Peptides against a protein of PDB entry 6B4E. Designs and how they scored, part 58

Target 1, 295 residues: chain A of PDB entry 6B4E
Amino acid sequence: TNFDKISKMFWHYKDKIAQIKQDIVLPIKKADVNVRNLLSRHKRKINPKFGQLTNSNQQLFKIQNELTQLINDTKGDSLAYHWILNFIAKAVVHQAETEVRVKPESALPLGKLTLYLLVQFPELQELFMARLVKKCPFVIGFTCEIDTEKGRQNMGWKRNNENKWEDNTSYDERMGGILSLFAIITRLQLPQEFITTTSHPFPIALSWHILARICNTPLNLITNTHFVILGSWWDAAAVQFLQAYGNQASKLLILIGEELTSRMAEKKYVGAARLRILLEAWQNNNMESFPEMSP

## One batch from the design tools (peptide; made by RFdiffusion4, then SolubleMPNN)

Design b2_p14_2_s4 (from b2_p14_2, 5 letters changed)
Fold by OpenDDE base, seed 1:
Structure b2_p14_2_s4 (fold): chain B 295 residues (1-295), chain A 14 residues (1-14)
Amino acid sequence: as target 1 above (295 residues)
Amino acid sequence: METVATEPLPLPAQ
């Protein structure tokens, strides 16, 4: 693992967030009233759609079509189009932070919707990835120290209105929710209509990168959160990961579940204990996946 | 981004 390359990738997306603010978000505030009103109406129509997802493919298809129409309505103005895509990127990640963190299986319909939008609107890909990396650097296997304010900020820690850091449980849950969404996206097949026309924008190989990079991370940087997000990843993608890479996947699952947890045993991380339970369940031929969506 | 082939399995000493 080349950690210098990972750091460069991390900072690339941090710069992209700054660029998005400068080139998309701020200019819209100065746009004419008609454009601002259009975007306000679209925002109000789009935002509820993510909460309308169920474990139904029929409902998913309906929402996909509705969002497609709403986004297409903005294509006549490049700035408006990019603004609405950036809004969607933020909304999807926010849904992962709030809903997926408490109901991990909700990542499946959200991930299917997101993957569809990422393929249908390719300009969403960089906007979404930048938002993911900002909020949860674990999606690219980036880790830094959290003993400093800057380190905590880089790792996506939030402060409340009283400038107090969020509690460890809240942080762990948010990171787990975001990582669950990303893991789901990586393990999903492209919608049938796109399989022959495009490659997967965030393929299962990105799950491999997450696991391998965490395993290669200096042990002094490994925290409970690392094990929490590995557990979230496991629930979301381990079955499909094994299907994709077979014996090589098995080796990597053993490395995170057995070797990494054993090396950190003295820390008595709760997340590590959970990951050991997941490993043991797999060893007993009881690896679980999220329930498939209904027709 | 690196391919799976360029991101090898971690070694115990790493």
Scores: peptide ipSAE 0.043, ipTM 0.656, DockQ to the pose 0.085; fails the geometry check
Fold by OpenDDE base, seed 4:
Structure b2_p14_2_s4 (fold): chain B 295 residues (1-295), chain A 14 residues (1-14)
Amino acid sequence: as target 1 above (295 residues)
Amino acid sequence: METVATEPLPLPAQ
């Protein structure tokens, strides 16, 4: 694991967030009133769509079509197009932070929708990844110390309006929710209409990187959150990961479930205890995945 | 999901 490369990637996306603000978000405030009105209307139509997702593929396809139309309506203006995509990127991550954190299986329909949009609108990919890395650096396997204010900020910790840090449980749950979404995306197949024409934008190899990078992280930087997000990843993608990489996947699951948890046993992390339970369930041939969506 | 070519297993640095 090249940690310098990971750090460079992390800061690249931090810079991208700043660039998005400067080149997309701020300029639209000075755009033509008709453009601003269009985007305002579209925002209002788009926002509820994510909450309308269910375990139904039929409902998913409906929402995909509706969003596709709404996004296409903006393509005549490059700034408007990028603005709406950035809005969607933010909305998807927010949905992961709020809904997926409390109902992890909701990551599946959300992930399917997101993957569709990422392929249909390639410009969404960098916008989405930048937002993911900002909110949850674990998606690229980045870790730093959280003993400093800047370290906590870099790791996606939030402060309220009173400059109080969020509680550990809230942070863990948010990170778990975001990671669940990303894990799902990495293990989904491309929609049938794209499978022969494009490569997967965030393939299962990115799950490999997450696990490997966490395993290679200095132990003094490993926290309960690392185990929480590994557990979230496991629920979301372990079955498909095993299917993709076979014996090598098995070894890596043992590495995180047994070796990493054992090395950190003194810390008595609750997330580590849960991950151990997941390992044991797998060893007993009882590995579970999220249920497939209905037609 | 299609089977992907396996890569060498990463080892913990510590």
Scores: peptide ipSAE 0.035, ipTM 0.629, DockQ to the pose 0.074; fails the geometry check
Fold by OpenDDE base, seed 3:
Structure b2_p14_2_s4 (fold): chain B 295 residues (1-295), chain A 14 residues (1-14)
Amino acid sequence: as target 1 above (295 residues)
Amino acid sequence: METVATEPLPLPAQ
């Protein structure tokens, strides 16, 4: 694991967030009133659709079609198009922070929708990845110290209006929700219409990177959150990860489930205890995946 | 992006 490269990638996406603000978000505030009104109407139509997802593929396809039409309506204006994609990137991550956080299996329909949009609108990929890294740097296996204000900010910790940090449970759950979504995206197959013509934008190899990078992270930087997100990843993708990499996947699951938890046993992390339960379930031939969606 | 290693890298020494 080259941590210098990971750090460079982290800061690349931090710079991308600043660039998005400068080149997309701020210019729209000064755009023509008709453009601003169009985007306001589209925003109001798009925002509720993520909460309308269910375990139904029929409902998913309906929402995909509706979003596709709404996004296509903006393509005549490059700035408007990029603004609406950036809005979608933010909305998807927000849905992971709120709904997936409390109902992890909801990551499946959300992930299917997101993957579809990432392929249909390639410009969404960099916007989405930048937002993910900002909110949950664990998606690229980045970790830093959280003993400083800047360190906490870099790791995606939030402050309230009184400048008080969020509680540990809230942070852990939010990170778990975001990582569940990303894990699902990495393990999903492309929609049938794209399989032969398009490469997967965020393939299963990115899950390998997350696990390997966490295993190689200095132990003094490992927290309960690392184990929480590994558990969230496990629920979301472990079955498909084993299918993709076979024996090498098994070795990596043992590294996170047994070796990493054992090395951190003195900390008595609740996330580590849960991860050991998941390991034991697998050892008993009872590894579970999220239920498949209905027709 | 970094390629998938053929073997998982060992945990850091304590």
Scores: peptide ipSAE 0.027, ipTM 0.646, DockQ to the pose 0.067
Fold by OpenDDE base, seed 5:
Structure b2_p14_2_s4 (fold): chain B 295 residues (1-295), chain A 14 residues (1-14)
Amino acid sequence: as target 1 above (295 residues)
Amino acid sequence: METVATEPLPLPAQ
């Protein structure tokens, strides 16, 4: 694993976040009043859509169409278009932090919606990835120390107004929610209308990278959170990952489920214990996956 | 602990 390359990628996206603020978010505040009013109305219409997702494909398609129209209405102004896409990127990640966090299976409809939008609006891809890496560096297999303020910030830890760090449980759950969404996106097939003309923007190979990079991470940097997000990934994508890579996938699942957990056994991480249970279920031919959506 | 490759195997047909 080339950790220097991963670090460069991490900082690339951190810089991208700063650029987005300077080039997209701040300039809109000085834009024409009609543009600002349009974006305000669109923001209000878009924001509730993510919470309206259910296990219904029919409902998903409805929301896809509604969002597509709302985004298309902004294409006459490049700045407005990029602003609305950045807003969507933030809103999707926020939905993962709040809803997927408590109901992991909700990642499936959210992931399907997100993948559709990523393909339909390619400019969303860089905006979304930057937001993901900022909030959950685990999506690219980045890890650093968290014994410093900067280290915690880099790993996506939040502080309240009193500069108090969030609780470990809250952090673990947020990271798990975001990672579940990303894992789902990587294992989904493109919609039929795109499969022949477009490559998958975040393919299953990115799941391979997550697992491999975590396995190769120095053990002194491995925390309970790593096991939590691996468990979240497992629930979201392990079945499809095995289908994609066969025996090579099996080796990697054993590596995270058995070898990595065994090496960290002295820490007695709750996340590691859960991951071992998932491994054992698989060994007993009882690997579970999220249920498919209804028509 | 066995190290794993950073590069994935070829992707299945999508």
Scores: peptide ipSAE 0.036, ipTM 0.739, DockQ to the pose 0.190

Design b2_p14_3_s1 (from b2_p14_3 with T1E S7P)
Fold by OpenDDE base, seed 4:
Structure b2_p14_3_s1 (fold): chain B 295 residues (1-295), chain A 14 residues (1-14)
Amino acid sequence: as target 1 above (295 residues)
Amino acid sequence: EPGVGTPEFDEPPP
């Protein structure tokens, strides 16, 4: 693993966030009042859509169509279009932080919706990835020390208005939620209407990189959070990962489930304990995946 | 200490 390359990627997306603010978010505040009003209305209509997702594909398709129409309404103005996509990117990640963290299986419908939008509106891809990396650097396998303020900030730790860091549980759950969503996206097939016309924007190979990069991370930088997000990933994508890469996938799952947990056993991380349970379930031919959505 | 990974996992299989 070339960690310098990963770091460069990390900072690329950090810079992208700054660029988004300067070129999209701030300029819209000075845009024509009609544009601002349009976007305000659209924001209000879009926001509840993510919470309306269920285990129903029918409901998913309905929401996909509704969002598509709303986004298309903005295409006449490039700035407005990018603004609404950035809003959606933020909203999706926020949904992962709040809903998926408490109900991991909700990542499936959210992931399907997100993947659809990423393909339908390619400009969303960089906006979404930038937001993901900012909020959860684990999605690209980036890790740094968290013994410093800057390190914690880089790893997506939040402070409240009183400059107090969020508690460990909150951080772990947020990271798990975001990673679950990303994992789901990587293992989903493209919708039928796109499968022959475009490549997957965030393919299963990205899951491979997450696992491999974590395995290559210096052990002194490995925290409970790493195991939490690996467990989240496992629930979300392990079955499909094995289907995709077969024996090589198996080796990597053993590496994270057995070797990494064993090397870190002294730390007694609760996340590691859970990952060990998942490994054992797999060894007993009892690996589970999220249930498929209903029609 | 170095991670548990090896170079064989640097890239996904084809």
Scores: peptide ipSAE 0.691, ipTM 0.979, DockQ to the pose 0.941
Fold by OpenDDE base, seed 3:
Structure b2_p14_3_s1 (fold): chain B 295 residues (1-295), chain A 14 residues (1-14)
Amino acid sequence: as target 1 above (295 residues)
Amino acid sequence: EPGVGTPEFDEPPP
């Protein structure tokens, strides 16, 4: 693993966030009042859609169509179009931080919706990836020290209004929620209408990189959070990952489930204990995936 | 200490 390249990728997306603010978010504040009113109305219509997802494919398709129409209404104005896509990127990640955090299986309908939008509106891809890396750098396998303020900020830690860091449990759960969503996206097949004409924007290979890069991370930088997100990834994508890469996938799952947990045993991380349980379930031929959605 | 990984995992298999 070339960590210099990963670091460059991390900072690329950090720069992208700054660019988005400068070129999309701030200019809209000075845009024509009619454009601002349009976007305000669209924002109010779009925001509740993500919470309306259920385990129903019919409901998913309904929401896909509604969002598609709302986004298409902005295409006549490039700035408005990019603004609404950036809003959607932020809203999806926020939904992962809140809903997926407490109900991991909700990542499936959210991931299906997100993948559809990423393919239907390609300009969403860079906006979404930038937001993911900012909020959860684990999605590209980036890790740095968290002994400094800047290190914690880089790893997506939040502070409250009193400049107090969030508690470890809150951080772990948020990272797990975001990573669950990303893992689901990487293992989903493209919708039927795109599968023969479009390549997957975030393929299963990205899951491989997450696992491999964490395995190559210096042990002194490995925390409980790493094990929490690996467990979240496991629930979301391990079955499909094994289907994709076979024996090589098995080696990597053993590497994270057995070798990495064993090397860090002295820390007694609760996330590591859970990952060990998942490994044991797999060894007993009891690996589970999220239930499929209803028609 | 170095991670537990090896170079064989640097890239996904074909």
Scores: peptide ipSAE 0.689, ipTM 0.979, DockQ to the pose 0.947
Fold by OpenDDE base, seed 1:
Structure b2_p14_3_s1 (fold): chain B 295 residues (1-295), chain A 14 residues (1-14)
Amino acid sequence: as target 1 above (295 residues)
Amino acid sequence: EPGVGTPEFDEPPP
């Protein structure tokens, strides 16, 4: 793994976040009152939709259609269109941080919705990826030290209004939630209407890179969080990953589940213990995935 | 210490 390349990718998306603020978010504050009112109304209609997702495909399709209409209403103004897509990108990641972290299976309907929107509105792809990398650098296999304030910030650690860092459990859970969503997206098939017309924007190969890059990460940078997000990934995508890559997938799963956990055994990471349990379940032919959604 | 990975995993299979 070329970690210099990964670092450049990380900072590319950090720069994108700054660009989004400068070119999209701030200019809207100076837009005419009609545009601002339109976006305010759409924001209020869009935001609740992500919380309305259930394990029902019928409900999913309803929400997809509603969001599509709302987004299309903004296409007459390029700035408004990009603003609403950026809002959606932020909202999706926020749902992963809050809901998916406590209910991992909710990643499936959220992932299906997100993938649909990413294909339907290609301009969402860079906005979404930038937000993902900012909040959870693990999605591209980026890791740095967290013994400095800047390092913690780069790895997505949050401070409250009193400048106190979030607790380790909160950070681990947020990272796990975001990674679960991303993992689901990478292993989902495109909706039927898009299969023959477009390529998957975030294919299963990106899951491969996450695992491989973590395996190549210097051991002194490996933390409990790495194992937590690997466990989250495993629950979300391991079955489909094995289907995609077969024997080569098996080697990589053994590498993270057996070799990496064994090498870090002295740390007694709780996340590593869970990953070992997942490995053992697989070895006993009991690998599980999230249940399919209802009609 | 270096990671546990090898160059075999640098790229996904075709």
Scores: peptide ipSAE 0.690, ipTM 0.979, DockQ to the pose 0.933
Fold by OpenDDE base, seed 5:
Structure b2_p14_3_s1 (fold): chain B 295 residues (1-295), chain A 14 residues (1-14)
Amino acid sequence: as target 1 above (295 residues)
Amino acid sequence: EPGVGTPEFDEPPP
């Protein structure tokens, strides 16, 4: 693993976030009043859609169509179009931080919706990835020390208005929620209408990189959070990952489930204990996956 | 200490 390359990728997306603020978010505040009003109305209509997802494909398709129309309404103005996509990127990640965090299986409908939008509106891809990396650097396998304020900030830790860091449990759960969503996206097949004409924007190979890069991370930087997000990933994508890469996938699952947990056993991380349970379930031919959605 | 990974896993299988 080339960690310099990963770091460059991390900072690329951090810079992208700053660029988005300067080039998209701030300029809209000076835009024509009609444009601002349009975006305000669309924002209000779009925001609740993500919470309206269920385990129903019918409901998913309904929401896909509604969002598609709302986004298309902005295409007449490039700035407005990019603004609404950036808003959607933020909203999806926020949904992962709140809903997927407490109900991991909700990542499936959210992931399907997100993947559809990423393909339908390619400009969303960079906006979404930048937001993901900012909030959860684990999605690209980036890790740094968290014994400094800057390190914690880089790893997506939040502080309140009193400059108090969030609780470890809160951070772990947020990271797990975001990673669950990303994992689902990587293992989903493209919708039938796109599969022959478009490549997958975030393919299963990205899941491979997450696991491999964490395995290559210096042990002194490995925390409970790493094991939590690996467990989240496992629930979301391990079955499909094995289907994709076969024996090579098995090696990597053993590496994270057995070798990494064993090397960190002295820390007695709760996340590591859960990952061991998942490994054992797999060894007993009892690997579980999220249930498929209803028609 | 270095991680548990090896260069074998740097890239996904084809």
Scores: peptide ipSAE 0.690, ipTM 0.979, DockQ to the pose 0.940

Design b2_p14_3_s2 (from b2_p14_3 with T1E T6D E8S)
Fold by OpenDDE base, seed 1:
Structure b2_p14_3_s2 (fold): chain B 295 residues (1-295), chain A 14 residues (1-14)
Amino acid sequence: as target 1 above (295 residues)
Amino acid sequence: EPGVGDSSFDEPPP
């Protein structure tokens, strides 16, 4: 693993976030009042839709169409278009931090919706990835020390209004929620209408990189969170990952589930214990996946 | 200490 390359990628997206603020978010505050009003109305219409997702594909398609129309309404103004996409990127990640965190299976409809939007509106891809990396660097397999304030900030730790760091459980769960969403996206097939015309923007190979990069991460940087997000990834994508890469996938699953957990056993990480349980379930031919959505 | 993996996992299989 070239960690210098990964670090460069991490900082690329951190810089992108700063750029988004400078070039999209701040300028819109000075934009024409009609544009601002339009975006405000659209924001209000868009926000509830993520919560309206169910395990129904029919409902998914309805929401896809509604969002498509709302986004298309902004295409006449490049700044407005990018602003609404950035808003959507933020909203999707927020949904992962809140709903997926407590109901991991909700990542499936959310992931399907997100993948559709990523393909339908390619400009969303960089905006979304930047937001993901900022909030959860694990999506690109980035890890740094968290014994410094800057390190914690880089790894997506939040502080409250009293400048107190969030508790470990809250951080772990948020990271797990975000990673679940990303994992789902990587293992989903493109919508039927795009399969022949577009390549997958975030393919299953990105899941491979997450696992491989964590496996190659210096052990002194491995925390409970790493195991938590690996467990979240496992629930979200392990079945499809095995289908994609077969024996080579098995090697990585064993590497994270057995070797990494064993090497870190002295730490007694709760996340590691859960990952061991998932490994054992797989070894007993009882690997589970999220239920497929209904028509 | 180095991670449990190696460079053979840097890229996914074809």
Scores: peptide ipSAE 0.674, ipTM 0.976, DockQ to the pose 0.914
Fold by OpenDDE base, seed 2:
Order: C-alpha cells, then structure tokens, then sequence
Structure b2_p14_3_s2 (fold): chain B 295 residues (1-295), chain A 14 residues (1-14)
C-alpha cells in the first residue's frame, strides 16, 4: 500500500470540505432572497425523507422520485443545485451516524437511495465522498495516530462544547454506522435503468481497498475501532465480496479475521472478538447477509 | 510493526 497516496487522497477531501464552505455554503447566504427561500423550503422537505425509508422497494422508489423532483427544481441555478446536493450529502452521512448506527440493516435502503442519487446526480459524488472521508477516514483506508488532538480530529473524533472528546463507544458506533453505509453502496448493483449506460461510482473494488489498506496499516496504529468497522463491513458486504472476488476475497477475509485479530490478541479488543466470531461463522458455512428488501 | 498484509493486495483482481 502506498500510504503517501492515501494521505494525499485524505487531504484532498479535507480541502474539498473547506472549498465547499467557501464556494457553496457561504455564497448562498448572499444569494437572491427567492433562491434562499426555495432552498429553505426544499431543505425542510428533503430532510425527513431519509428517515421515511423502510424495507420496502415501493417506498424507496417513491422517495427516489420525490427527491429527484426536489433536486431538479434547483437545476436552473448552479449554486442552488450544488447547495442542495451538499445538504443531501451531509444528511445521508448524518443518517448513517444515527440510524444505521443502531439499526445496521437500515443501511440497505439508505444505500440504495444514495446510490441512485449518486448516479442520477453525478455532482453529488465528490460532495458525498468528501463528507464521508471527513467523518470516517476508514472509508478510504486512512489511519493516523490518535494520541494528539490533531490526530483525533483527522480520524473524525468529535468534541462537545466543553472541548471534551466523545467516548470511545460513541465514536466506534458512529464509525461503524458510516462504514456500513459505504460498504452497502460498494456492493450494490446499479439500478436497472443505469446498468448499461453508467459505471458504478463506488464499486466493490473500494471495499477491497479498505480491507487491504487496513491489513497493511502499522500495528501500532490499529485500534478497537478498526475491528468494529471491519465487523460492520463484514455484515454489510462480506457475502457479496466473496461472490465478486472468490478465492482472493477469501484471502483478505482470513487476513483480517484470523491474522489481524491474532496479532492484536493481547489488546483484548471487543471489536476483534466480534470479528473473530464472524470469521468462525463463515468457516462453519453460516455467513449471513442483510435480508433483501420487499417489493 | 508492519501490518499483516503485503503489496500483493494493493489492487483488486481483474
């Protein structure tokens, strides 16, 4: 793994976040009152849609259509269009941090919706990826030390208004939620209407890179969080990952499930223990996936 | 200590 390349990618997206503030968020505050009013109304309509998802494809398609119309209403103004997409990117990640965190299977409908939007509105892709990397650098396999304030900030740790860091459990669960969503997106097939005309914007290869980069990460940088997000990834995508890459996939699963957990056994990480259980379930031909959505 | 992987995993199979 070329970690210099990964670091450059990480900082690219960090810079994108700063650019988004400067070029999209701040300028809209000075935009025409009609534009600001439009965006305010659309924001209020869009925000609840992500929480309205269920295990129903029918409901998913309804929400897809509603969001498509709302986004299309902004296309006459480039700044408004990008502002709405940035809002959606933030809202999706927030949904992963809150709902997927506590109900991992909710990643499936959320992932389907997100993938649809990413293909339908290509400008969402960079906005979404930047938000993902900021909140959860694990999505690109980036890791740094967390012994410093800057290191913790880079790895997506939050501080409250009193400058107190969030507790380890909260951080682990948030990272797991975000990673679950990303993992689902990488393993989903494109909607039928796009399969022949568009390439997948975040393909299963990105899951490969997550696993490989974590496996190549210096052991002194490996934390409980790494195992938590690997477990989240496993639940979300391991079955489809094996289908995609076969024997080579198996090698990576063994590497994270057996070798990495064994090398870190002295730490007694709870996330590692869970990942070991997932490995053992697979070895016993009992690998599970999220249930498919209803029609 | 180095990670448990190696450079053979840098790219996914074709």
Amino acid sequence: as target 1 above (295 residues)
Amino acid sequence: EPGVGDSSFDEPPP
Scores: peptide ipSAE 0.674, ipTM 0.976, DockQ to the pose 0.908
Fold by OpenDDE base, seed 5:
Structure b2_p14_3_s2 (fold): chain B 295 residues (1-295), chain A 14 residues (1-14)
Amino acid sequence: as target 1 above (295 residues)
Amino acid sequence: EPGVGDSSFDEPPP
């Protein structure tokens, strides 16, 4: 793994976030009052949609159509269009941080919705990826030290107005939630209407890179969070990952589940213990996946 | 210490 390249990619997306603020978010504040009112109304309509997802495909399709219409209403104004997409990108990641965090299986309907939107509105892809990397650098296999304030910030740690860091558990769970969503997206097939005309924007290969890059990360940088997000990934995508890459996938699963956990055993990470349990379940032919959604 | 992997995993199989 060329970690210099990974770092460059990380900072590319960090710069993109700054660019989005300057070129999209701030300019809208000075836009025509009618545009601002339109976006305000759309924001209010869009926000609750993500929480309305269930294990029903019928409900998913309803929400997809509603969001599609709302987004299309903004296409007459390029700035408004990009603003609403950026808002959606932020909202999806926020949903992962809150709902998926506590109910991992909710990543499936959220992931399906997100993948649909990413394909339907290609301009969402860079906005979404930038937000993902900012909030959870693990999605591209980036890791840095967290012994400094800057290091923690780079790794997505939140700090309140009193300069107090979030709890370790809160951070781990947020990272797990975001990674679960990303993992689901990578292992989903494109909707039928797109499968022959469009390439998958975030394919299963990106899951491969996450695992490989973590495996190649210097051990002194490996934390409990790494194991937590690997466990989240495992629940979300391990079955499909094995289907995609077969024996080669098995090698990576063994590397993270057996080798990495063994090398870090002295740390007694709770996340590592869970990952060992997942490995053992797989070895006993009891690997589980999220249930499929209802019609 | 280096990670448990190596450069052979840099790219997914075809």
Scores: peptide ipSAE 0.675, ipTM 0.976, DockQ to the pose 0.905
Fold by OpenDDE base, seed 3:
Structure b2_p14_3_s2 (fold): chain B 295 residues (1-295), chain A 14 residues (1-14)
Amino acid sequence: as target 1 above (295 residues)
Amino acid sequence: EPGVGDSSFDEPPP
């Protein structure tokens, strides 16, 4: 693994976040009052849609259509269009941080919705990836030390109004929620209407890179969070990952589930213990996936 | 200490 290249990718997306602020977010504050009012109305309509998702495909399609219409209403103004897409990118990641963290299976309908939007509106792809990397660098297999304030910030740690860091459990759960969503997206098939005309924007190969890069990460940088997000990934995508890469997939699953957990056993990480349980379930032919959505 | 992996996993299989 070339970690210098991964670091360059990480900082590319950090720069993209700064660019989004300068080129999209700040200019809208000075835009015409009619544009600002339009976007405020759309924001209010869009926000509740993500919470309205259920295990129903019918409900999913309804929400897809509603969001598509709302986004299309902004296409006449490039700045407004990019602003609403950036808002959606932020809202989706926020939903992963809040709902998916407590109900991991909710990643499936959210992931289906997100993948649809990413294909329908290609400009969302860079906005979404930038937000993901900022909030959860694990999505590209980036890791740095967290012994410094800057290191913690780079790895997506939050501070409260009193400048106190969030607790470890809160951080782990947020990272797990975001990674669950990303993992789901990578293993989903494109909607039927796009299969023959469009390439998958975030294919299963990105899951491969996450696992491989974590396996190659220096052990002194491995934390409980790494095992938590690997467990979240496992629940979300391990079955489909095995289907995609077969024996080579098995080698990576053994590497993270057996070798990495064993090497770090002295730390007694709770996340590692859970990952070991998932490995054992697989070895006993009891690997589970999220339930499929209803019609 | 180096990670548990190696360079053979740098790219997904074809």
Scores: peptide ipSAE 0.673, ipTM 0.976, DockQ to the pose 0.918

